# Peptides against a protein of PDB entry 4LZF: the designs that were tried, part 145

Target 1, 155 residues: chain A of PDB entry 4LZF
Amino acid sequence: GGRLVVFPNGTRKELSADGQTVKVMFFNGDVKHTMPDQRVIYYYAEAQTTHITYPDGMEVLQFPNNQTEKHFPDGRKEITFPDQTVKTLHPDGREESVLTDGTIIQLNPDGSKVIQFNTGQREIHTADFKRREYPDGTVKTVYSDGRQETQYPTG

## One batch from the design tools (peptide; made by RFdiffusion4, then SolubleMPNN)

Design b2_p27_7_s4 (from b2_p27_7, 14 letters changed)
Fold by OpenDDE base, seed 3:
Structure b2_p27_7_s4 (fold): chain B 155 residues (1-155), chain A 27 residues (1-27)
Amino acid sequence: as target 1 above (155 residues)
Amino acid sequence: SAEREKLIEEMRERERRLEEELARLEA
């Protein structure tokens, strides 16, 4: 059998029979689980948020609006928004968003932007131009000076 | 967001305080 300790302040501590799981139910409603795999699951009652910490330094946050954040040991962050868009923040400053329709948006540290549409079209934004690439090989460029250029596929 | 980061910090501080209180009660 497990063991239950009730403290004078109302906090409760439950130990599993094998001693591998510890559950603390704090007087404020927060709950902390220490698991056999050494992950710690903390539930913040007021914020209705779950925070999971792993032995390797990975952290997972689950918010009440169904947003999930993963913080990787290498400094990468992955955010899954309520609409299921996934945004990855890289340590080098690059950001990538994958939309539910398959569109990929990349923001580069130099300020350039690349959009890969689900249609196969690609749009590139730089300080000097916006360029649209079409699946047929047509490329349309609008330069910052207002010049427009269309490059036709070689047939 | 900055707001979310602040919330996380507040939650972590609350957790620390609760754990310290528990440690005092177990001692």
Scores: peptide ipSAE 0.288, ipTM 0.854, DockQ to the pose 0.902
Fold by OpenDDE base, seed 5:
Formats: C-alpha cells, structure tokens, sequence
Structure b2_p27_7_s4 (fold): chain B 155 residues (1-155), chain A 27 residues (1-27)
C-alpha cells in the first residue's frame, strides 16, 4: 500500500504504493503533486493558482480567472486570456495576439505593428506610415508627413 | 503585468520556503 507521513507542522506526504506519485499537502493548504512523468503540479491554495513544471523546463500557470500562461524553455511565453485571446511573447521581443474572431495582431521588435483582420484586410503600422491592404488588392498608405497614396489592383 | 510577476515571484518564494521546511523535517 501507499505511505502517509504526517509531519509535526501539519504537512502531510502521501506516496503511492508504486512510489511513482507523491502528494504533499502543506500545512498552509498548498498541494504538490509529483507525477510518474516527473511533472510537478503545485496548487497555491490562497491564490487558487496551479503551477505545473515539466522536466524539460516548461511551466504552466493556471489562474483562477481562467488565464493560462505557458513558459517555454526557450523563453517564449504563451498567454491564454479569459476571453480566449492567445498572446505569444517571443524571446526576440516579438508579440503576437490571436483574437477569437481570427484577427492577428503582431508587434515587431522594430516597433512596427501588423494587424491581419479576419476580413482579409491587413494593416501595417511603421514609424513612417500606416498602410491598409484590402482583399481586392487596393492598398492605401498614409505617411507620417500627411501624404496619402492609393495603389489600385491590377485588373 | 508587474502585479502578476510579483504574485508569481511571491508564490515561488513561498513554495521554496515550504519545500525547505519539509526537507528540514525529513532530514
């Protein structure tokens, strides 16, 4: 059978019969599960937050508001917001948000921004211009100096 | 957010302290 150890401070440690699962119930209500696959699931009772660590260095945080954060070993972070928007933070400083409607917002390290709308329109923001690309091939550019340019599709 | 980062750090520190205490009790 399994083994249960109760420590003087009130912390409890439960080992499965095969020794592959360890459950620590800390005196403060926190719970730590070590699983056979060596992932560690830590539940913070006060914050009602779950922190999962994987042997490869992946970390997953699950917050009580249904926000989930994945921290990848390469430094990338993926945040799933309560509204199901997914934001990816890349180590190079690039950020990408995928909205539930399919809109993609990209923030580039150079400060440029690209919005890919679900309608097929694309908007590009740079220091020098804002550009709107339409599905029909029309491109409208507004430059920082106030100049406007329209490129019509080749028919 | 800075608040979330602080919370995560506080949680990690708490976990560390609890694990250290457990290790002391097991030793």
Amino acid sequence: as target 1 above (155 residues)
Amino acid sequence: SAEREKLIEEMRERERRLEEELARLEA
Scores: peptide ipSAE 0.290, ipTM 0.853, DockQ to the pose 0.911
Fold by OpenDDE base, seed 2:
Structure b2_p27_7_s4 (fold): chain B 155 residues (1-155), chain A 27 residues (1-27)
Amino acid sequence: as target 1 above (155 residues)
Amino acid sequence: SAEREKLIEEMRERERRLEEELARLEA
């Protein structure tokens, strides 16, 4: 059978019969599960937060406000906000947000911003201009000096 | 956010302390 150890400080350790699962119930209410797949699930009682670590180095944080963060071994972070917006932070400094309506907002390391609208329109923001690209091929550019340019589709 | 990162760090530190205490008890 399994084994239960109760320590003097009130911490409890439960081992499964096969030894593949370990559950530690700390005296403060925190719980640590070590799973057969070597995944470790830690529940922080006070913060009501779950932290999962995987053997490959991936980490998942689940917060009580329904925010979830995935920390990938390559340094990428993926944050799912309570509103279900997903923000990806790339190691190169690029940030991408996917809104629930399908709009994608990209922040580039050079400070430029690209918005891919769910309508098929795209907007590019640079230090020099804001440009709107339309599905029909029309491109409207507003330059920082206030000049505006419209480029019509070829054909 | 800075607050979130601080929270994560505090949680990790607490975890480490608890694990170290457990390790001492198991020795």
Scores: peptide ipSAE 0.286, ipTM 0.852, DockQ to the pose 0.906
Fold by OpenDDE base, seed 4:
Structure b2_p27_7_s4 (fold): chain B 155 residues (1-155), chain A 27 residues (1-27)
Amino acid sequence: as target 1 above (155 residues)
Amino acid sequence: SAEREKLIEEMRERERRLEEELARLEA
């Protein structure tokens, strides 16, 4: 059968009969679950936050406000916000946000910004210009010096 | 968020301390 150990400080350790699952209930209310697949699930009682660590080094944080953060071994972070927006932080400093409406916002390390709208329009922000690309091939550019350019589709 | 990152670090440190205490009790 399973084994339950109760320590003097109030911490409890429960071992499954097969020994593949270990549950530690700490005296402060935190809970640590070691699973047969070697993932470790830690619940922080005060913060009501779940922290899952995987053997490959991936980490998942689940916050009480329904925000989820995935920390990948390559340094990438994926944040799912309560509104279901997904933000990816890349190791190179690039950030991508996917909105629920399908809009994609990319922030580049050089400070440029690209918005791919769900309408098929694309907006590019750089230090030198703001550009709007339309599905028909029209491109409107407003330069930092105030100059405006419209490029019409060819064909 | 820097505040969230700090919170995560504090939680990890708490976890580490509790695990170390457990290890001492098991030893």
Scores: peptide ipSAE 0.285, ipTM 0.851, DockQ to the pose 0.895

Design b2_p27_8_s1 (from b2_p27_8, 11 letters changed)
Fold by OpenDDE base, seed 1:
Structure b2_p27_8_s1 (fold): chain B 155 residues (1-155), chain A 27 residues (1-27)
Amino acid sequence: as target 1 above (155 residues)
Amino acid sequence: MEALKEREKENEEALAAEEGKGTVTDL
């Protein structure tokens, strides 16, 4: 069988028979599991938050409001919000948000913004203009100086 | 996150200070 160690401060440590699983129940209600696959699962009792660390450097945070954060070894972060919006933060500073309606919002390192609407329309924001691209090939541009241009599809 | 990491550190330090003082039971 396994072993249970009970410490004077109230912390308990359970060891599996093979020694591959360790469960520490801290005196303050926090729980740490070390798994055979070397994942470490830490539960913060007061915050009701779970933190999973993987051997490859992946980290996963699960919050009590159903928000989940993934921290990838390459520095990328993926946040799933309670409303199921997914936001990805890239190491180069690019951010992408995928809304539940299928709209995609991209923030680029150069400060430009691209919105791919679920209607098939696309909007590009730069320092110099806002541009709307329509599914029919029509393009409307509003420049920062107030000028407007419309390009019609050729064909 | 910093507060959670500090809490984890404090728990690990407290456990380390108790090592060798535990009562062992076979399960």
Scores: peptide ipSAE 0.495, ipTM 0.923, DockQ to the pose 0.936
Fold by OpenDDE base, seed 2:
Formats: C-alpha cells, structure tokens, sequence
Structure b2_p27_8_s1 (fold): chain B 155 residues (1-155), chain A 27 residues (1-27)
C-alpha cells in the first residue's frame, strides 16, 4: 500500500497507504518527512543536519558533531553540546550552562556571573568584585581595586 | 541556518514546479 511519485528532476515522493506520512527525497539528497502528528523532519544531506519542526512551534536541530539545539515557542533555546554540557538561553538575555559534573554557570543580563560548583562553593563575578562563598559560611571577596575581605561564619 | 533554509525553499520551489509531471507507481 502507498504511492511512489517520481518527478523528472529526480525528486521522489512516497505516500503511505493512509496518506498520513509523506516522504520527499529531493534530487540533491535532502529528505523531508511529514508525520501523522504534523511533525516535519527535514534532513540536509550536505550539512548532515536534521531539522524537526513541531505544530506548537518547537524546533529541534541535530548537527553532525552531535550538538542538539531546541528552539522553544517562548523564545528560549537549549543547546546540548557534544560534551553533554547543556546551555539555556533565555529571552531576557540570561544564560545558564549545566556541566556534566553538576556545575552551573549563570550569565546575567547585567553582566554578572554566578558559578555554583559541584563542591557546594559559589563564585559571584561583578564589575566591582569576585566573591567566593564556601559551604562552611566563609565568604572571600576580591574587589576590582585589589582590596580583599574575608567574612567568617558566626558559629 | 539561513543557507539551509534557502536550500529547503529552493527544493520546495523545484518540487512545486514539477507537480503534475510525476510518474505514479502503486506500492
């Protein structure tokens, strides 16, 4: 069951028996699948890249280096790098990277940076200082002018 | 990305120009 259409330019179109799946094989090696759920899967043969579009506006890109990008309808982007680091780009300009060791790196729209280490230490970077917070409550601040401050836990 | 989108568009335009000229085989 189904139909195959072969065009003069070498493009081929396969229709499922129910008509709910369409596969187009373009003359240049690109492939487009339209699925019953209205998801569209496009494969770029030269770039070896897959682009998936969903009816809700979600998009997924899969690159030949194993990088994956998700483009959410709200404007958020999620990039999974080949090393399995996950970077989230928020519409407000905030960026968050989650490393495989559990370290979280946040870049804020004001230019500040926060690193939450897997050891429980936290580092805050601003224009004015770098601050290291330790699990015991010790806080070390190095100001841009070279001044240093240490706050000890009141235990 | 723009180059890929343009390639997709060109492929779809080429397909649209070929519609009705295809040979149909029942599978």
Amino acid sequence: as target 1 above (155 residues)
Amino acid sequence: MEALKEREKENEEALAAEEGKGTVTDL
Scores: peptide ipSAE 0.493, ipTM 0.922, DockQ to the pose 0.937
Fold by OpenDDE base, seed 3:
Structure b2_p27_8_s1 (fold): chain B 155 residues (1-155), chain A 27 residues (1-27)
Amino acid sequence: as target 1 above (155 residues)
Amino acid sequence: MEALKEREKENEEALAAEEGKGTVTDL
């Protein structure tokens, strides 16, 4: 069978029969689980926040507002907001947001912005121009000086 | 984050100070 250890300060430690799972219930209501796969699940009782650490260095935070953050070993971060928008922060400074309607918004390190619409249209914003690409291959460019160009698909 | 990490550290230090003083029950 398993074992229960009760400490004078009120902390309790539960050990599984195989010794591979450890559950610590701290006197302040925090809970730490050590799993057979070496994952550590820590619950902060006051903040109602869960922190999971993986042996590869990945971390997952779950907040009481239903926001989830993943911290990858490569330095990438993925945030799932309560509205189910997913934002990815890349180590190179690139940011990508996937909206619930399927629109993808990319912010590049050079300050350019790319919007991939759910209609298949794409819009590119730079310091010099705004460009709209259409599914038929038509490309419209509006330059910062007010010039406009239209490129038609080569039939 | 820093305040949560500090709280975790305090809990682990308190547990370490109580090691060997626990009452064991077989389940």
Scores: peptide ipSAE 0.491, ipTM 0.922, DockQ to the pose 0.903
Fold by OpenDDE base, seed 5:
Structure b2_p27_8_s1 (fold): chain B 155 residues (1-155), chain A 27 residues (1-27)
Amino acid sequence: as target 1 above (155 residues)
Amino acid sequence: MEALKEREKENEEALAAEEGKGTVTDL
């Protein structure tokens, strides 16, 4: 059978019969599970937050508002917001957001922005212009000087 | 996050200080 250890401070440690699963229930209500797959699941009772650490260095945070954050070993972060928008933060400073409607927003380290609309239109924002690309091949550019240009698809 | 990690550390330190003082029950 398993073992239960009860400490004077009120912390409890449960060991599985095989010793591969350890559950620590801390005196303050926090809970730590060490699993056979070497993942560690920590529950912060006051914050109602779950933190999962994986042996490869992956971390997953689950917040009480249903936000989930994944911290990848490469330094990338993926945030799933309560509305199911997914934001990826890349180590190079690039940010990508995927909205529930299928719109993709990319923020580049140079400050440029690309929006891929669910309509198939694409918008590029730079310091020098805003450009709208249409599915038919039409491209409209508004330059920072106020000049506008429309490029029509070549037949 | 830092505050949570600190809390985790405090809990682990408290547990470490209690090691050997536990009452064991076989399940």
Scores: peptide ipSAE 0.493, ipTM 0.922, DockQ to the pose 0.945

Design b2_p27_8_s2 (from b2_p27_8, 14 letters changed)
Fold by OpenDDE base, seed 5:
Structure b2_p27_8_s2 (fold): chain B 155 residues (1-155), chain A 27 residues (1-27)
Amino acid sequence: as target 1 above (155 residues)
Amino acid sequence: MEELREREEENEKALAEVEGKGEVTDL
């Protein structure tokens, strides 16, 4: 009950019997699937990359190196790298990376950086200082002028 | 990404130019 349409340029269109699935095979090897759920799956043959668009405006890119990028309708992007690190880019310019070892790195729009180590230590980088917070409550600060300060936990 | 978008647009344009000229086969 399906149909195949062959165009003069070499592009082919395959229609399912129910009309809910459309497969376009372009002359250059690219493939476009329109799915019943209104997802559009585009495969770029040369780049070996898959681009999925969703009705809500979500987009997903799948690269041949196993990198995946999600583009959210609000402008947020989530990148899963081949090493399985996940980086989130927020519309406000904030970036967060979650490493496979549990380390979380936050880059703030003001240029500050916060690292939450898997050891429970936290490091804060600003224009004025680097600060290390330890699980025992000790805080060490190295200021840009070379001054150092240690704050000890109060009992 | 821009190159991919351009490629997709070219493919869609080329398809639009031939949409009325397809030969149909029942599957």
Scores: peptide ipSAE 0.502, ipTM 0.924, DockQ to the pose 0.916
Fold by OpenDDE base, seed 1:
Structure b2_p27_8_s2 (fold): chain B 155 residues (1-155), chain A 27 residues (1-27)
Amino acid sequence: as target 1 above (155 residues)
Amino acid sequence: MEELREREEENEKALAEVEGKGEVTDL
């Protein structure tokens, strides 16, 4: 009960019997699938890239190098790199990277940077100082003027 | 991204130009 339409330019359109699935095969090798759930899957043949759009406004990009990008309706973007690092870009300008070793790197809109190491150490970078926090409660601060301070855990 | 979007738009325009001129076969 499905239908195949062949156009003069070489594009083809395949419709399911219920009309809920539409497959367009463009003359240049690109393919567009419209699914019953209203998801649209577009494949770019030359770039070997897949672009999925959802009815709620979410978009997913899959690149040939195994990078994936998710674009959320709220403006958040999540990138999974080929090395499996996950980077999240927030609408407020905050960026967070989660490395495969468990290290978390946060870039804040004010320009400050926070690194949570997999060892439990934390490093804070601001315009005025770099601070290292150790699991034992020791805190070492190096100020922009070169002054150093060490705070020891209270015994 | 922009190049891919432009390519998609061109494909959709080309399809729109031939709509109604297709040969239909039952599957």
Scores: peptide ipSAE 0.502, ipTM 0.922, DockQ to the pose 0.932
Fold by OpenDDE base, seed 3:
Structure b2_p27_8_s2 (fold): chain B 155 residues (1-155), chain A 27 residues (1-27)
Amino acid sequence: as target 1 above (155 residues)
Amino acid sequence: MEELREREEENEKALAEVEGKGEVTDL
């Protein structure tokens, strides 16, 4: 019950029987799918890139090098790199990277840095100190003036 | 991204110019 329309310029349009799914094959090889859920899937033939738009403002880009980018309606961006590292860019300027080994690196807008290691250790970098926190509750701090302090867990 | 958006807009414009001139086949 579907229909195919062939236009003089070489563009083709395929319609489902209910008209809720539309596939446009443009003369230059680009393809646009409009789905019943109102998502739009656009494929750029020359760039080999897919762009998905959702009715809530969510966007997904898929690149030929296997990189994926998600653009959230709140302004947050999530980039999955070819090596499977995931980087999140927050609207407030905070950045978070999750490495394949489970290590999490946080960059804060004030320039401070936090590393959560997969071993359970945590390292905090500020303008005034570097601090290492251990799973047993021990905390070692090296201050910018070279002073060192160790805090032991209360046993 | 900007170049890709422009390409999409050009394709949609070209389609609009030929709307109503298509040959229809039932599937």
Scores: peptide ipSAE 0.498, ipTM 0.923, DockQ to the pose 0.901
Fold by OpenDDE base, seed 2:
Structure b2_p27_8_s2 (fold): chain B 155 residues (1-155), chain A 27 residues (1-27)
Amino acid sequence: as target 1 above (155 residues)
Amino acid sequence: MEELREREEENEKALAEVEGKGEVTDL
């Protein structure tokens, strides 16, 4: 069978019969599970937050507000917000948000922004202009100097 | 996050201090 170890400080350690699962219940209510697949699950009792570490370097954080963060070994971070928006932060500084309605918002390292609307329209923001692209090929540009241009699709 | 990491480190340190002093029960 398994083993239970009770320490003088009130921390408890449970060992499975095969020795592959270890559960530590700390005196403050925190819990650490070491699993057969080498993942480590830490639960912070006061913060009600779960932190999972994987042997490949992946980390997952689960917050009490239903936010989840995935930290990839390559430095990429994926945040699922309580509203189910998914934001990806790339190591190069690019950020992408996917809204539940299918809208995609891209923030580029150069400060430009691209919004791909669920309607098929695209809006591009740069230092020099704001541009709206329509599914029919029409493009409307408002330049920083106030000049406006409309390009119509070639019929 | 830093506060949580510090808490985890404190818990692990406290455990290390009592390792070998536990009472063992077969489950």
Scores: peptide ipSAE 0.499, ipTM 0.923, DockQ to the pose 0.939

Design b2_p27_8_s3 (from b2_p27_8, 12 letters changed)
Fold by OpenDDE base, seed 5:
Structure b2_p27_8_s3 (fold): chain B 155 residues (1-155), chain A 27 residues (1-27)
Amino acid sequence: as target 1 above (155 residues)
Amino acid sequence: MEELKQREAENEAELAAEEGKGEVTDL
């Protein structure tokens, strides 16, 4: 019930019987699949990269090094690195990284940084200070002028 | 990425130029 079309340049097009699936095998080895769910899967043969486009505007890139990138319709990007670290880039310039050990690193557009360690400690970096918050409520601050302050939970 | 998109566009352009010249086989 399906059809195969072979073009003079060597490109081939396979059509499913229902017409809902189209597979194009280009002469250069690239492959394009149009799926019933309207996703388009493009494989770049030389780059060994897969690009998936969704009808909602989401895009997924799969690289040969096992990196995956998701491009969301809102402009957010999510990168899963080969080591399984996940980095989210927000349209406002905020970046969030989730490390495999559970550490979360947030980079804010103002240049401040927040690190939530897997130990429950939190570190805040600003232009004016670095602050370490401990699970017991102790807070240590090192100011840019070199001054240090420790705040205790009972104080 | 831009290079890949260009490659895709070229492949689609070539396919479009070949439309109607294909040999069809029923599967």
Scores: peptide ipSAE 0.483, ipTM 0.923, DockQ to the pose 0.944
Fold by OpenDDE base, seed 2:
Structure b2_p27_8_s3 (fold): chain B 155 residues (1-155), chain A 27 residues (1-27)
Amino acid sequence: as target 1 above (155 residues)
Amino acid sequence: MEELKQREAENEAELAAEEGKGEVTDL
């Protein structure tokens, strides 16, 4: 059998029979689970938010609006928004967003931006130009000085 | 996030202060 400890402040601690699972129910409604795999699950009752910590340093946050954040040991973060857009934040400052329609948006540390549209079109933004690449091989460039160039597919 | 971590730390500190004062029931 397990054990239940009831503290004077109303906090309760449940121990499994094997001692590998610990559940603390705090007086304010927060709940902490320590699991056999050393995962710690903390539930914040007021915020309705779950925070999971893993022994490898991974962290997962689950918010009441269905947003999920993963914090990887390498410093990468992955955010799944309520609309199911997935944003990855890299330690080097690169950001990538994958939209539900398959569009990929990349923000680079140098300030450049690349959009890969689900249509197969690609748009590249730099300090010097915006370029649109089309599946047929047409490339349209608008330079920061207002010049425009169109390159047609050779074929 | 910092507020949540603070709340967790406060709960853990209070639990630590209550350790040894608990009534134990075998389940």
Scores: peptide ipSAE 0.483, ipTM 0.922, DockQ to the pose 0.940
Fold by OpenDDE base, seed 1:
Structure b2_p27_8_s3 (fold): chain B 155 residues (1-155), chain A 27 residues (1-27)
Amino acid sequence: as target 1 above (155 residues)
Amino acid sequence: MEELKQREAENEAELAAEEGKGEVTDL
C-alpha cells in the first residue's frame, strides 16, 4: 500500500504504493501533486487557482473564473478567456485573438492590425491605410489622406 | 502570481522544517 505521513502542523503527505505519485495537503488547504510524468499540480486554496508545471518548462494556470493561461517553453503565452476567446502572445510581440465566431484578430509589432472575418473578408489596418479584401477579389482601400481606391476583380 | 509563488515557497519551507517529525501510517 501507500504511505500517509501526518506532520505536527497538520500537513499531510501521501505516497502511492509505487512511489510515483506524491500528494501533499498543506495545513492551509493548498495541495501539491507530483505525478508519475513529473508534472507538478499545485492548487492554491485561497485563490482557487491551479498551477501545473511540466518537465519541459510548460506552465498552465487555471483561474476560478475559468480563464486558462498556458506558458510555453518558447515564451509564447496562450490565454483562454472565460468567453472562450483564445489570445496568443508570441515572443516577437505579435498577438493573435481567435474569437468564438471564428474571427481572427492579429496585432503586429509594427502596430498594424489584421482582421480575418468569419465571412472570408479580411481587413488590414496600417498607419497609412485601412484595406478591406472581399472574397470576390474586390479590394477597398481608404488611405490616411482621405483618398479611396477600389480594385475590382475584373481588372 | 508573485504572491502565489511566495505562498508555495512558504509551504515548502514549512514542510522541509517538519520533515522527520511526521507520523507514518501504511495505507
Scores: peptide ipSAE 0.483, ipTM 0.923, DockQ to the pose 0.923
Fold by OpenDDE base, seed 3:
Structure b2_p27_8_s3 (fold): chain B 155 residues (1-155), chain A 27 residues (1-27)
Amino acid sequence: as target 1 above (155 residues)
Amino acid sequence: MEELKQREAENEAELAAEEGKGEVTDL
């Protein structure tokens, strides 16, 4: 069968019968699992946070407020907030947020912003203007100088 | 996160110092 090792400091180590699973229960309440697939699952007792390290270099953090962070080997980060909004941080500095209503907010490295509303409307923010595109083909632009332009769909 | 990693490292160091002093029970 498996083995239990109890150390003088109160730390315990459980070994599976096949030796492929190791569970360490530290004296401070932290728990480390080494799995057969080489995942390491660490639970921080005080922070109530779980950290999973994968052999490919992916990391997953699970926080007590139900926030989840994924750190990909390519440097991308994906944050699922408690409200289920998903934010992706790209290595190039681009950020994308997908709201629960289907709205997508893109922040570009140049400081421009694009909002794709769930209604099919799109809003583009640049240094020079804010532009609203409507599903009917109408486009309204407000320039930084206060000038306004409306383009109507060519019917 | 850095604090958590430090805590993990301390726990591992303490475990390493206790190795060989454990009481073994077969399960």
Scores: peptide ipSAE 0.482, ipTM 0.923, DockQ to the pose 0.921

